# Peptides against a protein of PDB entry 6GMG, part 279

Target 1, 331 residues: chain A of PDB entry 6GMG
Amino acid sequence: DSDDRVTPPAEPLDRMPDPYRPSYGRAETVVNNYIRKWQQVYSHRDGRKQQMTEEQREWLSYGCVGVTWVNSGQYPTNRLAFASFDEDRFKNELKNGRPRSGETRAEFEGRVAKESFDEEKGFQRAREVASVMNRALENAHDESAYLDNLKKELANGNDALRNEDARSPFYSALRNTPSFKERNGGNHDPSRMKAVIYSKHFWSGQDRSSSADKRKYGDPDAFRPAPGTGLVDMSRDRNIPRSPTSPGEGFVNFDYGWFGAQTEADADKTVWTHGNHYHAPNGSLGAMHVYESKFRNWSEGYSDFDRGAYVITFIPKSWNTAPDKVKQGWP

## One batch from the design tools (peptide; made by RFdiffusion4, then SolubleMPNN)

Design b2_p22_4_s1 (from b2_p22_4, 15 letters changed)
Fold by OpenDDE base, seed 4:
Structure b2_p22_4_s1 (fold): chain B 331 residues (1-331), chain A 22 residues (1-22)
Amino acid sequence: as target 1 above (331 residues)
Amino acid sequence: LTAEQAALIQRAADEAAAKAAA
């Protein structure tokens, strides 16, 4: 399937993008044109525009994950993930709700679980934590200082994250970021880094040892956030797609959306950048398209997925892949 | 990348567009 993947060609640094196409509330363009926009808007390193390298173009060509990959500088590890789940709503709906006409019990439970996640609150939690981390990064010139600052911030806010193990993804995320260690990146200086956010959509029913019903309709108990922290254990996410419920039906394994570090307070006005599939201009799938969606369009997701997580990682402040303001489309 | 990681999303159009075209 991936045999048809092609790396998009280089675009001249001074080439301006063509206008994006409006598509059901989002802006859409072909990957080549996104590269042009990226070079004009997001490519800056220490204030200077850069041509997207061959390596970066190759990363981008992988589709939705490629957009997050090229902007974060690393393939997503998804270790520091957040979500919000309404346990009371879930229990109440299971108790008092009824399956729809033709809906099985397993399908009903899977749907109720999916609907008990609050994407906006999950996103808000990630933004809250990213803000705390950014404060801890400020004026910290080594990892020890960063961790001390972080613990103090969490204690002051009485945040349950203060109880996480020192080896947890929460505390180890910075040291495990390649760009933190790079001379032209963080250079081991936390104050040169900032927290950024992306989102992953995926399927809950990935356990091969579970019932077929869970694989088809979702596992209501899987990938729930821990109470108090909002952390999601992503260790069991192996990019396994939803199982078909009818002959000929097929689902994809994940979707990724890039948010970065936008400062827009209204979640509904934030812009999420994602791709449809790997770039195959001469194959059956066709050229890769890039979408810039508002939060409503992104958070809606697809029937392929019943979970959404908001993940924190880090990039150097000298990169412009996560600006304070993102403009949808072009011009 | 593993085969699973390379088996990326393959949706040609968003769900809204697909529904509108149906």
Scores: peptide ipSAE 0.027, ipTM 0.669, DockQ to the pose 0.054
Fold by OpenDDE base, seed 1:
Structure b2_p22_4_s1 (fold): chain B 331 residues (1-331), chain A 22 residues (1-22)
Amino acid sequence: as target 1 above (331 residues)
Amino acid sequence: LTAEQAALIQRAADEAAAKAAA
């Protein structure tokens, strides 16, 4: 029951984290210890450490989404999402491939679709777009200047995003960011903001009007990126988990991973921060744990999910929740 | 669910509540 969720207590600002533990090739710690690390490393506003507020601790307590929430400053809207899908691979595998022993046609198609997504290329696309946006932000002191700069940058790169409607999530993302409008945030000055990235894993077969097979094994046609832009329409993502294929089987609704604005060029060396579940220290799920995973560990995902999206949002440059370099674990 | 997958249990109801609170 949602009633089991508890807000982690405040941690003293000067309290140092305990060492992280290895878990499945990633660094792991309990949520309270992550708060300690966060206060030491990521809490800085205008260069000053901040204690995580009660509101922020409450956001964090919601699990993997809470990690992204506290670091981005807003609940994920997932509107500006990118992915990469190899259509040629998909068509070729469907044509020339064969179901595995015991695999149904629907299972085969769902698997082939899942495997046709390239997580690395999707991530690269998001980074490319974020870089373009950051250049557009750098010397823009109003939204109009930002949009003009953005269009120029896209034109220079011959990017298909230049053809997006002005009302699209791509062009509206900045003005729809609460921290952009805040006096202590962007204060309506684009040059005070920077683009950041997080990732969401979710299930493709969420349409209740579709076949049971699609709900169980995936919808091969769902949540594909648009050609040229790489944009994914996330409007149909309602956090519906995969349907059980056998009695007693259950799947989780989503996973979120926070990347921020790391400058590491090698994708494999980037660090992704995520949580396991909502904080329920007195409940059946137990205390929330936070993981810092390398890209390989993050992008591998779980059988619960057959889609990954890389989402762009914005935070004030004065925040240190998205530093250029992220160190995995502690110390 | 594997032990790792079980660790990622998150309820849609909690997400909905979080979204509403934001």
Scores: peptide ipSAE 0.028, ipTM 0.663, DockQ to the pose 0.311
Fold by OpenDDE base, seed 2:
Structure b2_p22_4_s1 (fold): chain B 331 residues (1-331), chain A 22 residues (1-22)
Amino acid sequence: as target 1 above (331 residues)
Amino acid sequence: LTAEQAALIQRAADEAAAKAAA
């Protein structure tokens, strides 16, 4: 019950983290210890360490989304999302493939759709776009200059995003970022901002008007990226979990992983930070744990989800929540 | 709930609260 959620207590600014524990290729720790690491590594504003505020600790306490929330500075809107889908693979497998023993047609179609997404290509697309946006942000001191730069960059690369509407999430993302408008943030100066990336895992079969089979096994047609741009329409994502296939079965609504702005070229070496559940030290769920996973471990996801999106947002360059290099675990 | 599912339990109620707080 959400009623069991507790805000983690403040940690002294100078308290060093305890060592993380290895967990199936991940580095794992309790939320309080993550706060300690966060204060030492990610808390810097204008080069100065900051104690995580009560508000930030409260955000963090919400679990996986809390990790992205505290590092991005806002609750995820998920509007600027990218993925990669192999349409030919999907069609060919549906045509030539067969359901496994005991697998229903709906289950087969859902599985084939899930397998037709390429997480690595989706991530690469987001990184490519973030890079373009970062170049456009450079030397742009107002939104108009940023948008002009962005259009120019896209034209030079013959990128299909150049054809997006001015009101699209792609072009409106910066202006809709609260920290862009803050005095101590961007102060309406694009050159003070940088693009960052997080990922969301979720269920495709969220349409309550659809068949029960789609809710149980996935909607093969839902949340596909647009050809050329890679943009995913996230408007239908209502954080509805997968429907149970058997009595007593339950699924989680979503998972969020924070990447930030790592410059590591090898996707497999990138680190993704995420939480397991809301912090309930006195409840049945227990204390929140934070995981730092390599891309392979993150992108594998869980059976709860059949979609992954890579989302771009913005943070002030003065924040250190998205450093160029992220080290897994502690020390 | 499987161990995997238990590890990721975020209740919709918590999300609603988070959205309201944002």
Scores: peptide ipSAE 0.029, ipTM 0.664, DockQ to the pose 0.322; fails the geometry check
Fold by OpenDDE base, seed 3:
Structure b2_p22_4_s1 (fold): chain B 331 residues (1-331), chain A 22 residues (1-22)
Amino acid sequence: as target 1 above (331 residues)
Amino acid sequence: LTAEQAALIQRAADEAAAKAAA
């Protein structure tokens, strides 16, 4: 019950975190200890360490989305999302493959579709686009200059994103970022902002007008990236979980992982920060835990989800919530 | 989104354990 959610208490600014716990290739800690780490490592604004505010602690308390929320400064809108889908693999497997023993046709098709997404290529596409955006931001002191730079960069790379509408999430993402407009944030100066990445896992079968099979086993045609751009239309993502396939089965609506702006070239070495559930220390769920996972652990996802998207947003460069290097765990 | 929509109940630890055991 969401009523059991509690905002974690404030942690002293100079309190050092306790060691993280190794957990199946991940580093795990309780939310209170993550706050301590966050204050030591990620809290800096204009080079000054900050205590996590009550508002930020409240955001964080919402679980996986809370981790992305507190680090990005806004609730995820998921508008600028990328993925990679292997259409040839999908068609080939549908044609030449067969359902496993006990697997329905719908389950087979849903599984094949899920397996046809390439998480690594999706992530790389987002990183590529973020890099282009960062170059466009670097010396742009107004939005017009940023957009001009962006178009030039895309033209130079012959990127299909150059054909997107001016009102598309791709071109409108910066101006729609609250921190861009804030005086102590971007102050309408693109050069004060940087692109950052987070990931969302969710269920494809969210259309209530579709078949029950699609809701149970996935919609093979839903949330595919557009060819050339890699953009995913997220407008139909309403945080609807997978439908149960058996009595008593329940699924989670989404998972969020924070990447930020790590410069590690090897995708497998990148660190993704996420939470398990909302903070309910006195409830049945218990205290919220925060995980720092390598890409492999993050990208594997859970059976609750058959889609992964990599989303670009922006934060002020003065924030340290997206450093170039993220160290897994503590110390 | 509303607080209710954001209130996620995840099975991350259990799922991770299952994957590690596989």
Scores: peptide ipSAE 0.033, ipTM 0.727, DockQ to the pose 0.079; fails the geometry check

Design b2_p22_4_s2 (from b2_p22_4, 14 letters changed)
Fold by OpenDDE base, seed 5:
Structure b2_p22_4_s2 (fold): chain B 331 residues (1-331), chain A 22 residues (1-22)
Amino acid sequence: as target 1 above (331 residues)
Amino acid sequence: LTKEQADLINKAAQEAAAKAAA
């Protein structure tokens, strides 16, 4: 029950975090301790440590999405999302493959579709685009200059994104970022902003007008990236969970993982920060825990989800919520 | 935020257990 959500108390700015504990290849800690780490490592504005504000603590308390929220500065809109889908693999497996024992046709198709997504390639595409955007942001002191730079970069790379409409989420993402417009943020200066990445796991079978099978086993045609661009239309993502396949079975709506702007070239060594659930220390769910996972652990996801998207947004360069290097755990 | 925007339960332990049992 979301009514049990509690905002974690303030932590003294000078309080050092306790050591994280290993958890299934991840580093894990309670949310209060993450706040301590966040204040020491990620809180910096213009190089100065900041205490996590009450507002930020409230955002964080919402769980996995809260981690992305507090670090990105806004609730995820998921408009600029990327993925990679192997159409040939999908078609081939549908044609030549067969359902497993006890697997329905719908379940088979849903599984094949899920397996046809490549999380690593999706992540790499997002990183590629983020890099292009960062180059376009550099030395651009107004939005027009940024857009011109962006188009030029895309043209030079023969990137299909160059053909996107000017009103597309791709071109409008910066102007629609609140921190871009803030005086202490971008102050309408693109060169003060940088592209960052987070990931969302969710269920494809969200269309209530579709068959029950699609809601239970996935919609093979839903949330596929556009060819060439890798853009995923997220407009139909309404945070609807997978439908139960058996009595008593329940699935969750989504998972969010924060990557930021790590420069680690090896995807497998990148660190993804996420939460388990909203903070309910006095409720049935208990205290919120924060996990710092390697890409393998993050990208594996759960059976609750059959889609993964990698989303680009922007934060001010003055923020340290997306450092070049992220260390897993503490110390 | 609505409940729908906040509801997540970590299934890492459950998934790990399932994989170990498989």
Scores: peptide ipSAE 0.071, ipTM 0.759, DockQ to the pose 0.049; fails the geometry check
Fold by OpenDDE base, seed 2:
Structure b2_p22_4_s2 (fold): chain B 331 residues (1-331), chain A 22 residues (1-22)
Amino acid sequence: as target 1 above (331 residues)
Amino acid sequence: LTKEQADLINKAAQEAAAKAAA
């Protein structure tokens, strides 16, 4: 609940950020200062700096999801999500491995499943697909042309995504993007759009009809990627947090990290922007802080989560919320 | 803030988004 949530005040357009500070290998700052950086670096529309609007500041104030929200232009739908899961490792460990001392069977299975996901390969898959999409967008001036280009690209690469249904999130993602239809956005012109990536961390054990053990320790079978495509069915993600395993223990529902469209080939050098919680400067939680993390720090996640997905969406090329290069911190 | 203190409480965001979409 965010009853004490406050929208950060407007920052003057020309106000420069204060220096970020290090925090667990990340660059960290208060949300107000992030707004200053955002206005200097990411706010550009058609090359012109913009003051973050009241609406955008409102979105941002919701915490980690707010960072992705303000930069993508819409609340995350998570429809086009990718991950990588090593099924052979999972099966082998279940068969030949054993629970640790004091670890229940359910804990063991949940942990093994979590460890069978490869965050780097999942991220790589999303980047690969985003690249294909961007090529398909490049000279397409209507959706039909985009889809035709996309199918051709996939066929050339012998990508299993070519077999997806026309109504799948993969093929429908562009037309379902609000900014694609906006006059000052894509204006229904695919060539004015580009694919971008964000990541979501969440809990697998969200099925309330399942065992308590799955809710506490994870559902080993939930939210696995399809073997050929890497697509994750996110339809059952209801933002339900992990169930407590001891009295007084509590877990949070999700984390979001914004990557955008960085061109850095080395995953370890990519920067992920995320927030800690909703902005409550006068409440117990305090002011919202924004973190800029390297991939290692982002992908490590928290014990609150046992799944990570890398999601593709689209933004207008005229926006600068997803630049080719992202510099960690300030200056 | 420590890592443990950085609570990622964002449930209200979903509610806000749903309201805006309605």
Scores: peptide ipSAE 0.043, ipTM 0.664, DockQ to the pose 0.316
Fold by OpenDDE base, seed 3:
Structure b2_p22_4_s2 (fold): chain B 331 residues (1-331), chain A 22 residues (1-22)
Amino acid sequence: as target 1 above (331 residues)
Amino acid sequence: LTKEQADLINKAAQEAAAKAAA
């Protein structure tokens, strides 16, 4: 019940975090302790630590999406999303593979589709694009200059994104970022902004007009990246969870993981920050916990989800919510 | 708690999304 959600209390700016604890290969802590870490490490604006505001604490209290929300400065719109899908693998497995014992045809196809997504390549694509965008931002002092730079960069790399419409999420993402327009943010200066990445896990079978089998086992054709660009049309993602396959079974709607702008070249060493659920210390769910996971732990996802997308957005360079290096846990 | 149970996410975020979009 969302009514049980509570905004975590303010933490003193100088309060140091308690040690994180290991959990399933992750570093785990309660949300209040994450706020302490956040204030020490990620809160800096123009080099000065900031206490997490009540508004930010409220955003954070919403769980996994709250982590991305507080660090990106806006609720995720998921418009600029990337993934990688191996079409050849998918076709080959459908042709030559066989359903497992007790597995329905629909379940088999859904599983094969899920397995045909490459999370690492999807992440790599997002990082590649973010890098291009960052180069385009670096010396651009207006949006026109940014767009020109971006097109030039894409042309030089022979990237299919150069063919996207000017109104596409790819080209419009910066102008649609609130912090870009804020005086204390980008102030309409692209060079004051940087590209950042977060990830969303969700269910493919969200079309209510589709078969029950697709809702239960996945829609093999849904949320595939466009060839060449890697762009995923997220317009049909309505946060609808997987349909139960048996009585009493329930699935959650999504998971969000914050990456930011880490420069670690080895994907396996990158840290992803996410939450378990909304903060309900007096409710059945209990207090919200925050996890810092390595890519392997993040990308594995859950049976609740058969899609992963890596999304690009922007934050002011003056924010420290997306540092070059992220340390797992505390200390 | 199992890993999956530990990551139980509620629809409360949908309300936040609606508010943010307004």
Scores: peptide ipSAE 0.037, ipTM 0.664, DockQ to the pose 0.330; fails the geometry check
Fold by OpenDDE base, seed 1:
Structure b2_p22_4_s2 (fold): chain B 331 residues (1-331), chain A 22 residues (1-22)
Amino acid sequence: as target 1 above (331 residues)
Amino acid sequence: LTKEQADLINKAAQEAAAKAAA
């Protein structure tokens, strides 16, 4: 199946995109047309639009993760992830709720756990932290200055993240970003970088040593955010899909959505860019399509997934892959 | 996380189902 993946051809730099197709609140287009839009809108380096390179087109061809990959400049590591979980709701629903007709106890518990995550609050937490990081970056010309600024900002806000270990992904995220170290990127200057956000959908029941029920219906205790910080330990996410509940059923391993650094205050009006599958124009899957979805459409996810994490990474400010405003579709 | 894992994404069936349910 992976042998059917094809790198989309280069598009002329000045070629304008064709109109996107509206579909149920989303804007949809084929990957080649997204490349055209990307070159006109998102490709700018130091204010100059660029043709998407062969390497970038190859990254993009991997599907949903490819959209995040090409815009963030690196394959997602998912180390700095945030979510929101309502423990009281979870406990109350388990105690007072009832399984639906035909629903097993394990299925009920998995569903209740899934429903106890608040996607909007998780997203808001990531945005809050990204804002703190951006303030810490603004006038910091070395990593030490950035870390000092970050600690000060956290102390001022009485944020629980101030208690994280120095080796935590929270404090090490910048230094571990390849584009930070690149000469044409951050060049080791934090003030040249900005925090950006993407989201990952995945399955909680990934432990192969656990019960079959957890693999089929979810692990209610897995991938919960830490109290106070909202940090999710992603170390056990191995891209293992949900186990089938019936013969012939199959599930996808993950989904990725790109948000970047939009400044729209209303979460419901934010735009998330994602792909359907790897580009296989000559294969059974067909050409890759790119979707620009509103938050509601993105956060709804699929039955394949019972967890959503909002991840912070960094890109150079000279890149325009994360503009303040994203317009859905074309024109 | 590898490129190989990225190739395992297939949401075509889900998209079709979503359109049919709307």
Scores: peptide ipSAE 0.028, ipTM 0.671, DockQ to the pose 0.081

